# Peptides against a protein of PDB entry 2ODG: the designs that were tried, part 22

Target 1, 89 residues: chain A of PDB entry 2ODG
Amino acid sequence: MTTSQKHRDFVAEPMGEKPVGSLAGIGEVLGKKLEERGFDKAYVVLGQFLVLKKDEDLFREWLKDTCGANAKQSRDCFGCLREWCDAFL

## One batch from the design tools (peptide; aimed at target 1 R37 G38)

Design b2_p20_8 (made by RFdiffusion4)
Pose (drawn by RFdiffusion4):
Order: sequence, then structure tokens, then C-alpha cells
Structure b2_p20_8 (pose): chain A 89 residues (1-89), chain P 20 residues (1-20)
Amino acid sequence: as target 1 above (89 residues)
Amino acid sequence: LVEEGVEKAKELEEKMEEEK
């Protein structure tokens, strides 16, 4: 999973108020769609993951249906958001 | 921030369900 340094950096330090496009697997184009959907910050998107009880199928369908992210990009967010929770939740 | 994000995510999800 050749995730960018952002995946390791994200689960290496607190997220603070970093932009939603900062989450691994969310590019600038995808960050814009989520932003238009009321997720201007990454901690709002992490909240959606927590609401879905880490249901990978629901999460992937949600992210894909919400912005059109591919099955590949959603995997990065799941492990990225999940691993952050493992160190942080 | 996480708590705030969870509550905001719930509200946005409910709006999305209504739109559907």
C-alpha cells in the first residue's frame, strides 16, 4: 500500500484542523466534493467513519457515492482513518 | 474536535438521507 508520506505523517501526529484534502486517499478534487458536502475539515470526515462503526462496506459506499472515489482511493482512507484511530482511539 | 466532527457528520448524514 504505497500510501504517500501523508498516511504515516497523519497517524504519527494529531490531525489538528488540517484540511480534508489532507486525509490519505482524498485528493484535491475529492476534497472539494466533500467540502461542498459540508466537510471543510478532516476531523469532520473522520467523524463519518466513526458514525459508520468502521463498516468498510458502508464507508466505501458512502465515500464513493458521496464523491465518486474509486475502490482504490477508499482503501487508503479506510486504513488511514482506521490506523489513526488505532493510535488515537 | 473529534466530538464536534462526529456530531456534524451525523447532521450531514441525516440531511443526505432526506435528500435521497

Design b2_p20_8_s1 (made by RFdiffusion4, then SolubleMPNN; from b2_p20_8, 10 letters changed)
Fold by OpenDDE base, seed 1:
Structure b2_p20_8_s1 (fold): chain B 89 residues (1-89), chain A 20 residues (1-20)
Amino acid sequence: as target 1 above (89 residues)
Amino acid sequence: LIEEGIEHAKKLLEEEKKEE
């Protein structure tokens, strides 16, 4: 399975203050919805990912319920956070 | 603002525990 350039750009460096929209799978539409719910930074979504103990099914379900992410978007976002954590956490 | 999101995550965790 291949990843997007957006994924590679995110996992390549510390997260810092990157906006939520920098996460793979999170475009302008989903990003705005997440921001409306208080998830404006990528590290806030990372927080939810960690609270859910890095469980793929739980995280993807949460993301779907929170911003309406489809299967591909939630998969891309999960993979992005998982690989970032493997590198930096 | 994130309180609802945190609460939802907690519910998902609880539901998973009940299924185990």
Scores: peptide ipSAE 0.333, ipTM 0.831, DockQ to the pose 0.112
OpenDDE base, seeds 2, 3, 4, 5: peptide ipSAE 0.066, 0.325, 0.106, 0.082; ipTM 0.613, 0.832, 0.672, 0.638

Design b2_p20_8_s2 (made by RFdiffusion4, then SolubleMPNN; from b2_p20_8 with V2I E13L E14K M16E)
Fold by OpenDDE base, seed 2:
Structure b2_p20_8_s2 (fold): chain B 89 residues (1-89), chain A 20 residues (1-20)
Amino acid sequence: as target 1 above (89 residues)
Amino acid sequence: LIEEGVEKAKELLKKEEEEK
């Protein structure tokens, strides 16, 4: 399994104030939906990821229900946050 | 504004604990 350049760009550096759309798997459509629900920054989604104990199934279900992410989008987003956390937490 | 999303996560956590 390979990762996207978007994934690599995200996990390579501190998250800072990156918008939610910078997360792998989160394109313009999902990004807008997340922003409409108050998840405008990647770190806000990170917060949910951490509250859910980094559990893949819980997070992916949450993401699906929150913004309509499909299986690939939620998988990519989960992997992005997981690897970022492995590097920086 | 994030209240609904946060609440959803809380619900998921509760269900997970009930399954344990």
Scores: peptide ipSAE 0.592, ipTM 0.909, DockQ to the pose 0.111
OpenDDE base, seeds 1, 3, 4, 5: peptide ipSAE 0.581, 0.466, 0.556, 0.572; ipTM 0.907, 0.857, 0.902, 0.906

Design b2_p20_8_s3 (made by RFdiffusion4, then SolubleMPNN; from b2_p20_8 with V2I E13L K15E M16E K20R)
Fold by OpenDDE base, seed 2:
Structure b2_p20_8_s3 (fold): chain B 89 residues (1-89), chain A 20 residues (1-20)
Amino acid sequence: as target 1 above (89 residues)
Amino acid sequence: LIEEGVEKAKELLEEEEEER
């Protein structure tokens, strides 16, 4: 699987205060839904990712249930956070 | 043809959502 430029941009540096919409797989529509649920920053979603112990199925299901992410979007978001953690955590 | 068109439209929407 080839990653997007958005993925590469995200995993290349510490995420700091980046908005949730900077995550691969999370655009304007999903981003707004996540923000409405209190997940306004990428690091808040990272927190959930870590609370779920980096479990792919649990995280992707959570993302689907929280903002309506489809399989591609949830896979991209999970992969984005996984690779970010491999580099910086 | 319509099935292919629908699938292609979905892919385009997903790509736009992921990158925007």
Scores: peptide ipSAE 0.189, ipTM 0.690, DockQ to the pose 0.021
OpenDDE base, seeds 1, 3, 4, 5: peptide ipSAE 0.191, 0.179, 0.184, 0.164; ipTM 0.692, 0.679, 0.687, 0.676; seeds 1, 5 fail the geometry check

Design b2_p20_8_s4 (made by RFdiffusion4, then SolubleMPNN; from b2_p20_8 with V2I E7K E13L M16E E18K)
Fold by OpenDDE base, seed 2:
Structure b2_p20_8_s4 (fold): chain B 89 residues (1-89), chain A 20 residues (1-20)
Amino acid sequence: as target 1 above (89 residues)
Amino acid sequence: LIEEGVKKAKELLEKEEKEK
């Protein structure tokens, strides 16, 4: 399985104040929906990821229900956060 | 503003814990 450049860019450095749209799998459409629901920063979504104990199924379901992410989008987002955490937590 | 999203995560977590 390969990753996107967006994924690589995200996992390569501290998250800081990166917008939610910087997460792999989160494009403009999903980003706007997440922002409308208060998840404007990537670290806010990270918070949910961590609360869900980094569980893939729970997180992907959450993301789907929250912004309508499809399977690929939720997979990409999960993988992005997982690998970021592996590097920086 | 994130209340609904946070609540959803809590619900998922609680369901998972209950299933264990």
Scores: peptide ipSAE 0.593, ipTM 0.914, DockQ to the pose 0.112
OpenDDE base, seeds 1, 3, 4, 5: peptide ipSAE 0.581, 0.418, 0.413, 0.559; ipTM 0.912, 0.847, 0.874, 0.908

## One batch from the design tools (peptide; aimed at target 1 R37 V44)

Design b2_p21_1 (made by RFdiffusion4)
Pose (drawn by RFdiffusion4):
Structure b2_p21_1 (pose): chain A 89 residues (1-89), chain P 21 residues (1-21)
Amino acid sequence: as target 1 above (89 residues)
Amino acid sequence: SLEEEVAEARALGEAARLAAE
């Protein structure tokens, strides 16, 4: 899983108020769609993950149906958001 | 509604963020 340094950096320090495009697997284009959806910050998107009880199928369907992220990009967000929770939740 | 969904996700995500700080 050749995730960018952002994946390790994200689960290495608190998220603070970093932009949603900062989440691994969410690019600038995808960050814009989620932003238009009311997710201007990454901690709002992490909240959606928590609401879905880490249901990978619901999460991937949600992210894909919400912005059109591919099955590949959604995997990065799931492990990225999930691993952050493992160190932080 | 979408507004309520985002409000819920914001509240939970913000609580998790603050706990991590």

Design b2_p21_1_s1 (made by RFdiffusion4, then SolubleMPNN; from b2_p21_1, 7 letters changed)
Fold by OpenDDE base, seed 4:
Structure b2_p21_1_s1 (fold): chain B 89 residues (1-89), chain A 21 residues (1-21)
Amino acid sequence: as target 1 above (89 residues)
Amino acid sequence: SLEEEVEKARKLGEEAVRRAE
Protein backbone atom coordinates (compact mmCIF):
# COMPACT_ATOMS: atom_id res chain seq x y z
CA MET B 1 0.00 0.00 0.00
CA THR B 2 1.01 3.60 -0.54
CA THR B 3 1.59 5.91 2.41
CA SER B 4 1.25 9.64 2.97
CA GLN B 5 4.06 12.06 3.61
CA LYS B 6 2.62 12.52 7.10
CA HIS B 7 3.06 8.79 7.69
CA ARG B 8 6.63 8.84 6.39
CA ASP B 9 7.52 11.84 8.52
CA PHE B 10 6.17 10.17 11.65
CA VAL B 11 7.88 6.79 11.23
CA ALA B 12 11.23 8.35 10.34
CA GLU B 13 12.17 9.40 13.89
CA PRO B 14 11.38 8.81 17.58
CA MET B 15 8.07 10.44 18.40
CA GLY B 16 9.05 12.03 21.72
CA GLU B 17 6.42 14.56 22.78
CA LYS B 18 4.74 14.90 19.39
CA PRO B 19 1.07 15.86 19.61
CA VAL B 20 -1.61 13.30 18.86
CA GLY B 21 -2.36 15.15 15.63
CA SER B 22 1.01 14.15 14.20
CA LEU B 23 -0.24 10.59 13.72
CA ALA B 24 -1.23 9.62 10.20
CA GLY B 25 -4.99 9.54 9.84
CA ILE B 26 -5.50 11.94 12.75
CA GLY B 27 -6.49 15.40 11.53
CA GLU B 28 -7.63 18.42 13.48
CA VAL B 29 -11.13 17.09 14.10
CA LEU B 30 -10.07 13.68 15.42
CA GLY B 31 -7.09 15.15 17.23
CA LYS B 32 -9.28 17.55 19.18
CA LYS B 33 -11.63 14.75 20.19
CA LEU B 34 -8.74 12.57 21.33
CA GLU B 35 -7.23 15.44 23.31
CA GLU B 36 -10.55 16.12 25.04
CA ARG B 37 -10.59 12.49 26.17
CA GLY B 38 -7.05 12.59 27.54
CA PHE B 39 -5.16 11.19 24.57
CA ASP B 40 -3.23 14.39 24.03
CA LYS B 41 0.13 13.05 22.84
CA ALA B 42 1.00 10.55 20.14
CA TYR B 43 2.70 8.36 22.76
CA VAL B 44 -0.57 8.00 24.69
CA VAL B 45 -2.21 6.54 21.60
CA LEU B 46 0.90 4.39 21.13
CA GLY B 47 0.31 3.18 24.67
CA GLN B 48 -3.24 2.18 23.84
CA PHE B 49 -1.96 0.42 20.73
CA LEU B 50 0.36 -1.59 23.00
CA VAL B 51 -2.36 -2.23 25.60
CA LEU B 52 -4.36 -3.81 22.80
CA LYS B 53 -1.35 -5.99 21.92
CA LYS B 54 -0.99 -4.37 18.51
CA ASP B 55 -4.22 -6.03 17.37
CA GLU B 56 -5.48 -4.24 14.29
CA ASP B 57 -9.17 -4.95 14.70
CA LEU B 58 -9.20 -4.03 18.38
CA PHE B 59 -7.23 -0.84 17.86
CA ARG B 60 -9.21 0.37 14.87
CA GLU B 61 -12.48 -0.32 16.66
CA TRP B 62 -11.22 1.53 19.72
CA LEU B 63 -10.21 4.52 17.62
CA LYS B 64 -13.59 4.59 15.91
CA ASP B 65 -15.42 4.38 19.24
CA THR B 66 -13.21 6.98 20.90
CA CYS B 67 -13.05 9.74 18.30
CA GLY B 68 -15.24 8.69 15.37
CA ALA B 69 -12.44 7.73 13.01
CA ASN B 70 -13.55 6.27 9.68
CA ALA B 71 -12.04 3.18 8.06
CA LYS B 72 -9.28 5.03 6.22
CA GLN B 73 -8.34 7.17 9.22
CA SER B 74 -8.12 4.16 11.55
CA ARG B 75 -6.16 2.15 8.97
CA ASP B 76 -3.71 5.00 8.45
CA CYS B 77 -3.24 5.48 12.18
CA PHE B 78 -2.74 1.77 12.81
CA GLY B 79 -0.22 1.44 10.01
CA CYS B 80 1.66 4.47 11.27
CA LEU B 81 2.05 3.05 14.77
CA ARG B 82 2.85 -0.46 13.53
CA GLU B 83 5.68 0.75 11.35
CA TRP B 84 6.96 3.08 14.06
CA CYS B 85 7.13 0.16 16.49
CA ASP B 86 8.88 -2.03 13.93
CA ALA B 87 11.53 0.65 13.53
CA PHE B 88 12.08 1.71 17.14
CA LEU B 89 10.91 -1.00 19.54
CA SER A 1 -13.22 4.24 33.56
CA LEU A 2 -11.91 6.54 30.87
CA GLU A 3 -9.42 8.01 33.31
CA GLU A 4 -8.03 4.57 34.11
CA GLU A 5 -7.87 3.70 30.42
CA VAL A 6 -5.92 6.86 29.67
CA GLU A 7 -3.51 6.29 32.53
CA LYS A 8 -2.76 2.72 31.44
CA ALA A 9 -2.09 3.93 27.92
CA ARG A 10 0.01 6.86 29.13
CA LYS A 11 2.18 4.63 31.30
CA LEU A 12 2.91 2.10 28.56
CA GLY A 13 3.43 4.83 26.00
CA GLU A 14 5.91 6.70 28.17
CA GLU A 15 7.89 3.54 28.77
CA ALA A 16 7.96 2.71 25.08
CA VAL A 17 9.13 6.09 23.82
CA ARG A 18 11.73 6.26 26.57
CA ARG A 19 13.23 3.03 25.27
CA ALA A 20 13.18 4.36 21.73
CA GLU A 21 15.19 7.50 22.62
Scores: peptide ipSAE 0.822, ipTM 0.967, DockQ to the pose 0.865
OpenDDE base, seeds 1, 2, 3, 5: peptide ipSAE 0.132, 0.136, 0.822, 0.821; ipTM 0.678, 0.683, 0.967, 0.967

Design b2_p21_1_s2 (made by RFdiffusion4, then SolubleMPNN; from b2_p21_1, 7 letters changed)
Fold by OpenDDE base, seed 4:
Structure b2_p21_1_s2 (fold): chain B 89 residues (1-89), chain A 21 residues (1-21)
Amino acid sequence: as target 1 above (89 residues)
Amino acid sequence: SMAEEVAEAERLGRAAVEAAE
C-alpha cells in the first residue's frame, strides 16, 4: 500500500540509463549481485519484467532466484516497474 | 543460459525505455 521515496523518485521520470540499484527494493547487496549476472541497468530488469509478461509471480520468483531477493524486496521491485510501465508505456 | 537471458532482457528493455523518451 505505502511506497517509498525511492519508488516515487523512480516512477516519476523515464529511467534512461539509471543503474539497477535505482529500483525500489534493490539495495547495494542485491544490486551488486544483479550486476554480476549482467543486469547492470534498471532497463535490463525492466526487460526481464516484460519478457515475463508483467507476471508478478514469475518476476518475483526470478528476482529471488537471480539475486536472493526476499519477499518485500521482490514486491517493491515489481511494484516499481509496474507503476513505471503504467506511466510511460 | 544466463547470457542469453540477459541479451533478451536487454533487447526488450532498451526498446521500452527508448519508446518512453
Scores: peptide ipSAE 0.814, ipTM 0.966, DockQ to the pose 0.862
OpenDDE base, seeds 1, 2, 3, 5: peptide ipSAE 0.037, 0.037, 0.813, 0.813; ipTM 0.536, 0.549, 0.966, 0.966

Design b2_p21_1_s3 (made by RFdiffusion4, then SolubleMPNN; from b2_p21_1, 8 letters changed)
Fold by OpenDDE base, seed 5:
Structure b2_p21_1_s3 (fold): chain B 89 residues (1-89), chain A 21 residues (1-21)
Amino acid sequence: as target 1 above (89 residues)
Amino acid sequence: SMEEEVEKARELGEKAVEAAK
């Protein structure tokens, strides 16, 4: 499967203080909802990804329940964080 | 609670990105 440029841009470098909206699959709508819930930075969502032990089903379900992400959005976000972790952790 | 969830995530995430520098 192919990835988006947004995905490639995110996994190419340390995320630092990047906003939550920089994550693949997280657009303006989902980003705003995540920010309202306290997940304002990409690293906070990374933290949740790690809290859930990088479990795809748990993470994607969490993302859906937290901000209303659909299957593609949650897949893209999960893949983005998985590949980032593979590269930097 | 969501507050506790966010705090746990923030702590782990902060440690992770620090390790990635």
Scores: peptide ipSAE 0.806, ipTM 0.964, DockQ to the pose 0.855
OpenDDE base, seeds 1, 2, 3, 4: peptide ipSAE 0.093, 0.055, 0.804, 0.806; ipTM 0.661, 0.605, 0.963, 0.963

Design b2_p21_1_s4 (made by RFdiffusion4, then SolubleMPNN; from b2_p21_1, 9 letters changed)
Fold by OpenDDE base, seed 4:
Structure b2_p21_1_s4 (fold): chain B 89 residues (1-89), chain A 21 residues (1-21)
Amino acid sequence: as target 1 above (89 residues)
Amino acid sequence: SMEEQVKKAEELGKAAVKAAE
């Protein structure tokens, strides 16, 4: 499958304090919902990804339940974090 | 709770990005 430029930009460097909306699959709508629930930075979502032991099904389900992400959005977000971790952790 | 979930995620995430720097 292909990736977006947003994905490539995110996985190219350490994420630092990047906002949650910088994650692939997370636009303004989903970003706002995540921020309202306390997931304001990309690294907080990374943390949840790690809490769930990088399990794709669990993470994508969590993202759907937390902010209403659809299948593509959750796939893109999962892939973004997976590749970031492969590169930097 | 959501608060505890965020707290745990924040702790692990912050540690991870620190390790990546």
Scores: peptide ipSAE 0.817, ipTM 0.968, DockQ to the pose 0.865
OpenDDE base, seeds 1, 2, 3, 5: peptide ipSAE 0.815, 0.817, 0.817, 0.817; ipTM 0.968, 0.968, 0.968, 0.968

Design b2_p21_2 (made by RFdiffusion4)
Pose (drawn by RFdiffusion4):
Structure b2_p21_2 (pose): chain A 89 residues (1-89), chain P 21 residues (1-21)
Amino acid sequence: as target 1 above (89 residues)
Amino acid sequence: AKAEREAFLAETEKETLARFA
């Protein structure tokens, strides 16, 4: 999973108020769609993951149906958000 | 079944925005 340094950096330090495009697997284009959907910050998107009880199928369907992210990009967010929770939740 | 699933995901989005936005 050749995730960018952002994946390791994200689960290496607190997220603070970093932008939603900062989450691994969410690019600038995808960050814009989530932003238009009311997720101007990454901690708002992590909240969606928590609401879905880490249901990978529901999460992937939600992200894909919400912005059109591919099955590949959604995997990065799931492990990225999930691993952050493992160190941080 | 698909429509119910989509409605569920819309509700979870609204809940997330009410709690974390």

Design b2_p21_2_s1 (made by RFdiffusion4, then SolubleMPNN; from b2_p21_2, 12 letters changed)
Fold by OpenDDE base, seed 3:
Structure b2_p21_2_s1 (fold): chain B 89 residues (1-89), chain A 21 residues (1-21)
Amino acid sequence: as target 1 above (89 residues)
Amino acid sequence: MEEERRRLLEELHEKTLALFA
């Protein structure tokens, strides 16, 4: 599968203080919902990803339940975090 | 199983947010 430039930009460097909306699959709508639920930075979502032991099913279900992400959005976000971790964790 | 999983995930979320209240 191909990735977006947004994905490539995110996985290419340490995420630092990047906002949650910088994650692939997280657009304006989902970003605002995540921020409202306390997930304002990408690293907070990374934390959730890690607490769930990088489990795809659990993470994608969590993301869906938390902000209403659809299947593609949750897949893109999961893939973004997985590949970031492969590079930097 | 699915319903219980969702309940646990929500509980985890609520407890996490409470740390920063």
Scores: peptide ipSAE 0.089, ipTM 0.625, DockQ to the pose 0.365
OpenDDE base, seeds 1, 2, 4, 5: peptide ipSAE 0.076, 0.082, 0.080, 0.088; ipTM 0.606, 0.617, 0.618, 0.627

Design b2_p21_2_s2 (made by RFdiffusion4, then SolubleMPNN; from b2_p21_2, 13 letters changed)
Fold by OpenDDE base, seed 4:
Structure b2_p21_2_s2 (fold): chain B 89 residues (1-89), chain A 21 residues (1-21)
Amino acid sequence: as target 1 above (89 residues)
Amino acid sequence: MEKERRELLEKLHEETLKLFA
C-alpha cells in the first residue's frame, strides 16, 4: 500500500504538540469535529489508540463514530499511528 | 460494533473529558 507525504512526515519524528489534523487521514473537516469532542492534539488520539490496545477494528470504528471518518480516512489514520508507535514507542 | 462495546467507549470518552472540564 502506498502512503501519503503527510503520513511520511508524521511518522518520521516525535509528534510533540502537533495538532490532531497532522494525522494522516484527518483533514480540516474531521480535525474540527475531533477538536470539538476534546481531541485537539495528535497525542490525545494516540492515547485513545493505546487505550484500545492498538486494535484496528476498535480504533477505526471509534474514529468513524467520533468524527464520521470513512474507511480510507480511518485506515490512513490507523496506519499512521501504528507506524509511529513502531518507530518511537 | 457491538452495542455494549460502543456504549462503554462513549462512557470512557465522557469520563475522560470530565477531567478537564
Scores: peptide ipSAE 0.059, ipTM 0.596, DockQ to the pose 0.316
OpenDDE base, seeds 1, 2, 3, 5: peptide ipSAE 0.051, 0.051, 0.059, 0.056; ipTM 0.583, 0.590, 0.598, 0.595

Design b2_p21_2_s3 (made by RFdiffusion4, then SolubleMPNN; from b2_p21_2, 7 letters changed)
Fold by OpenDDE base, seed 5:
Structure b2_p21_2_s3 (fold): chain B 89 residues (1-89), chain A 21 residues (1-21)
Amino acid sequence: as target 1 above (89 residues)
Amino acid sequence: SRAEREQLLRELEKETLAKFA
């Protein structure tokens, strides 16, 4: 599979204060749900990703449980954070 | 087990968010 431009834009630079909706797989709907749960910035979701030790299954299940992400959305978000970490962590 | 670890991490998350809400 190929990555989206949204993915490429995110992994290309430090995430700084980017909103949670900047993450690949996280659109407006999921973004608002995440914000309501306290995950307003991408770096907060990154924090959860790291607490879960970058485990794909755990993270994707967490994302599903937290905001209702489907398989593609969770896969895209996981891949986005994984590749960002590969580049900057 | 994986399920137990997942549950523990969920609880940790809830506690953290409650404190910083």
Scores: peptide ipSAE 0.052, ipTM 0.609, DockQ to the pose 0.294
OpenDDE base, seeds 1, 2, 3, 4: peptide ipSAE 0.027, 0.032, 0.039, 0.028; ipTM 0.584, 0.521, 0.604, 0.579

Design b2_p21_2_s4 (made by RFdiffusion4, then SolubleMPNN; from b2_p21_2, 9 letters changed)
Fold by OpenDDE base, seed 3:
Structure b2_p21_2_s4 (fold): chain B 89 residues (1-89), chain A 21 residues (1-21)
Amino acid sequence: as target 1 above (89 residues)
Amino acid sequence: SKKEREELLKKLEKETLEKFA
């Protein structure tokens, strides 16, 4: 339904080398935690999203376990990647 | 099971990062 400007900015163009923090739902706190785990670029998280077969439950659970994302953050991040893939994949 | 599926799929990420990071 309603999306943030951050979401719209991300899904509007190729991902390129955008940092992980460019993903909707991923702020500085979660971004730093993800970077510590090796997820420094948005495309690395995209990779995990694809490995998990784009499954919402699996991805959101993974994100929660990996960086402590709450329900809204994981939902926003999932939606961001889903719509990016719909546009570019 | 769903739990086993989650564990397997999540493991793929870990193995990839360990190999190429």
Scores: peptide ipSAE 0.066, ipTM 0.643, DockQ to the pose 0.384
OpenDDE base, seeds 1, 2, 4, 5: peptide ipSAE 0.058, 0.030, 0.059, 0.056; ipTM 0.618, 0.497, 0.642, 0.643

Design b2_p21_3 (made by RFdiffusion4)
Pose (drawn by RFdiffusion4):
Structure b2_p21_3 (pose): chain A 89 residues (1-89), chain P 21 residues (1-21)
Amino acid sequence: as target 1 above (89 residues)
Amino acid sequence: AEEEEVEEARELGEEAREKAE
């Protein structure tokens, strides 16, 4: 899983108020769609993961149906958001 | 419905952010 340094950096320090495009697997194009959906910050998107009880199928369907992220990009967000929770939740 | 969904996710995410700091 050749995730960018952002994945390790994200689960290495608190998220603070970093932009949603900062989440691994969310590019600038995808960050814009989620932003238009009311998720201007990454901690708002992490909240959606928590609401879905880490249901990978629901999360992937949600992200894909919400912005059109591919099955590949959604995997990065799941492990990225999930691993952050493992160190931080 | 979407506003409520986003608000719920914002509250949980904000709580998780505060706890992580």

Design b2_p21_3_s1 (made by RFdiffusion4, then SolubleMPNN; from b2_p21_3, 9 letters changed)
Fold by OpenDDE base, seed 3:
Structure b2_p21_3_s1 (fold): chain B 89 residues (1-89), chain A 21 residues (1-21)
Amino acid sequence: as target 1 above (89 residues)
Amino acid sequence: KLKEEVEKAEKLGKEAVEKAL
C-alpha cells in the first residue's frame, strides 16, 4: 500500500550503475549476499526479474532462496522493480 | 548453474537499462 522514500528515490530515475543495495527491501545484509552470488548491481537483479517474466511468486521465491529475504523484503524489492519498469520500459 | 544465471540476468538487465536512457 504505502512505499518508502528509498522506493520513491529508486523509481524516480534511470538506475544506471546503481548498486544492488539501492533496491527497496535490500539492505546491507541482503546486498552483500547478493553481491557474493554475482548480483552486484541493481540492473543484474532487474535482469533476473525480467528472466522470470515479472512473475511475482517466482521472483520472490528466487530472492528468498538466493539471499534469505523475508516476505516484506521480497515484496518491497519486487514492487520497486515493477514500478521502475512501468516508468521506464 | 549460478554463473549461467548471472550471465543471463546481466544480459537482459543491461539491455533494459540502455533502453531507459
Scores: peptide ipSAE 0.804, ipTM 0.961, DockQ to the pose 0.859
OpenDDE base, seeds 1, 2, 4, 5: peptide ipSAE 0.150, 0.148, 0.799, 0.070; ipTM 0.720, 0.717, 0.960, 0.664

Design b2_p21_3_s2 (made by RFdiffusion4, then SolubleMPNN; from b2_p21_3, 9 letters changed)
Fold by OpenDDE base, seed 3:
Structure b2_p21_3_s2 (fold): chain B 89 residues (1-89), chain A 21 residues (1-21)
Amino acid sequence: as target 1 above (89 residues)
Amino acid sequence: SLKEEVEKAEKLGREAVEKAK
């Protein structure tokens, strides 16, 4: 229910060209795996979030299948993108 | 394919980021 400073920093401003590793729940390990698969910027993962129509189960499953994210990492990433969209879209 | 998946994501993500400016 509480968020990280990384989450708060991300949702506070437009993301622009921020790297994929700026997303809450995405560290260096997951970030590198995402980059290798073409998801190199945060906005590309945002795009996938929107392609999946902001569906939590679909997005978290996709993230797990794509980069090996665990439950907490996928939850943090989903929540980060959800709140960013609520603020800016 | 993965390529098509990335292309779709890039398109929607870019549009969203531009809207947020």
Scores: peptide ipSAE 0.814, ipTM 0.967, DockQ to the pose 0.862
OpenDDE base, seeds 1, 2, 4, 5: peptide ipSAE 0.072, 0.118, 0.030, 0.025; ipTM 0.648, 0.681, 0.537, 0.528

Design b2_p21_3_s3 (made by RFdiffusion4, then SolubleMPNN; from b2_p21_3, 7 letters changed)
Fold by OpenDDE base, seed 5:
Structure b2_p21_3_s3 (fold): chain B 89 residues (1-89), chain A 21 residues (1-21)
Amino acid sequence: as target 1 above (89 residues)
Amino acid sequence: ELKELVEKARKLGEEARKKAE
């Protein structure tokens, strides 16, 4: 599988205060929806990812239900957080 | 276990939403 430059940029460094839209798979549309739901920073979504014990199915379902992410978007976002955690957690 | 995790996640989301408002 190939990754996007956006993915590579995110997993390469500590996420700090990066906005939710910096996550792979999260564009402007999904980002705005997540922000409206209180998930304005990438680390808030990371928190949700960790609460769900890094479970792919649970996280992707949550993302779909929360902001309407499609299969590719949720997969990209999950992969982004998984690899970030592998590197920094 | 999975149901409990989902519920916890939901609560977390709701709290985040309320704080953002």
Scores: peptide ipSAE 0.077, ipTM 0.646, DockQ to the pose 0.110
OpenDDE base, seeds 1, 2, 3, 4: peptide ipSAE 0.073, 0.036, 0.066, 0.069; ipTM 0.643, 0.592, 0.620, 0.623

Design b2_p21_3_s4 (made by RFdiffusion4, then SolubleMPNN; from b2_p21_3, 10 letters changed)
Fold by OpenDDE base, seed 4:
Structure b2_p21_3_s4 (fold): chain B 89 residues (1-89), chain A 21 residues (1-21)
Amino acid sequence: as target 1 above (89 residues)
Amino acid sequence: SMKEEVERAERLGREAVERAL
């Protein structure tokens, strides 16, 4: 399927200290909610992705429960992290 | 707890990102 420029920009390089809002599918609304809950950097969400053993259903459900992400947002975020890991881990 | 969840995620995520450098 097609990806956004935001996705392509994220998966192109190491994420370092990028804010959580740099993840595909995470806009200002979801980003603020994640930050308020302690997931302020993209790598913290990456960490949760790894805790859940890269399981799509578990991660997408977690994201929905944590910040209210809809199906497209959670799919975009999952795909972003999956492809980043494929490139860099 | 949410605090423990964040701490676990932070640790694993930080370590992973550092390996990617």
Scores: peptide ipSAE 0.809, ipTM 0.965, DockQ to the pose 0.851
OpenDDE base, seeds 1, 2, 3, 5: peptide ipSAE 0.034, 0.075, 0.046, 0.073; ipTM 0.561, 0.635, 0.581, 0.632

Design b2_p21_4 (made by RFdiffusion4)
Pose (drawn by RFdiffusion4):
Structure b2_p21_4 (pose): chain A 89 residues (1-89), chain P 21 residues (1-21)
Amino acid sequence: as target 1 above (89 residues)
Amino acid sequence: AEEELREELEEEAKKVGEELH
């Protein structure tokens, strides 16, 4: 999973108020769609993951249906958000 | 119905994310 340094950096230090496009697997284009959906910050998107009880199928369907992210990009967010929770939740 | 459910879950996720922050 050749995730960018952002994946390791994200689960290496607190997220603070970093922008939603900062989450691994969410590019600038995808960050914009989520932003238009009311997710201007990454901690708002992490909240969606928590609401879905880490249901990978629900999460992937939600992200894909919400912005059109591919099955590949959604995998990065799931492990990225999930691993952050493992160190941080 | 699916869209309403999605909006409710997203509003809940906003609250959860703000509290977590």

Design b2_p21_4_s1 (made by RFdiffusion4, then SolubleMPNN; from b2_p21_4, 12 letters changed; failed a check: too like the target's own chain)
Amino acid sequence: MKEEELKKLSEEAIEVGKKLL

Design b2_p21_4_s2 (made by RFdiffusion4, then SolubleMPNN; from b2_p21_4, 9 letters changed)
Fold by OpenDDE base, seed 4:
Structure b2_p21_4_s2 (fold): chain B 89 residues (1-89), chain A 21 residues (1-21)
Amino acid sequence: as target 1 above (89 residues)
Amino acid sequence: SMAEERKKLSEEAIKVGEELR
């Protein structure tokens, strides 16, 4: 599968204080909904990713239930965090 | 309830995330 530039930009460096909207698949609409639920930074979503033990189905279902992400958005977000962890965690 | 469990899970996730800063 091909990745977006947004994905490549995210996985290339430590995420630091990047907002949740910097995650691949997370635009302004989904980002606002995540922020309202307390997930305002990318590292908070990383916390959810790790609590779910990097399980793709569980994470993507959570993302859909939490902010209404569609299949592509949840796939992009999961892949973004997976590859970031492979590089930095 | 299922909703309560999801809420608790999210709270734990937020704590884990903060520790990764």
Scores: peptide ipSAE 0.513, ipTM 0.882, DockQ to the pose 0.842
OpenDDE base, seeds 1, 2, 3, 5: peptide ipSAE 0.489, 0.495, 0.507, 0.503; ipTM 0.878, 0.880, 0.884, 0.881

Design b2_p21_4_s3 (made by RFdiffusion4, then SolubleMPNN; from b2_p21_4, 13 letters changed; failed a check: too like the target's own chain)
Amino acid sequence: SKKEEEEKLSKEAIEVGKKLA

Design b2_p21_4_s4 (made by RFdiffusion4, then SolubleMPNN; from b2_p21_4, 13 letters changed)
Fold by OpenDDE base, seed 1:
Structure b2_p21_4_s4 (fold): chain B 89 residues (1-89), chain A 21 residues (1-21)
Amino acid sequence: as target 1 above (89 residues)
Amino acid sequence: EKKKEIEELRKKAIEVGEKLR
């Protein structure tokens, strides 16, 4: 499947202190909701992704329940973290 | 109940993510 430039920019380098809104699929609306719930940095969502053992269904369900992400948004976010991990872990 | 679950997972997520970012 095709990816966005936002996805490509994220997976190209270590995420460091990038804000949660840098993740593919996470726009300003979802980003603000995640920040309100304490997921302010991309690495915190990375941590959640890994705590859930990279399980796609569990992660996408969590993202939906936490910030209201739709199917495309959760798919894009999951794919972004999966490919980042493939490159850097 | 969902809020409590999310908070506990958030603490674990911070711990893991901070080491691997």
Scores: peptide ipSAE 0.668, ipTM 0.921, DockQ to the pose 0.760
OpenDDE base, seeds 2, 3, 4, 5: peptide ipSAE 0.657, 0.661, 0.663, 0.660; ipTM 0.919, 0.918, 0.921, 0.920

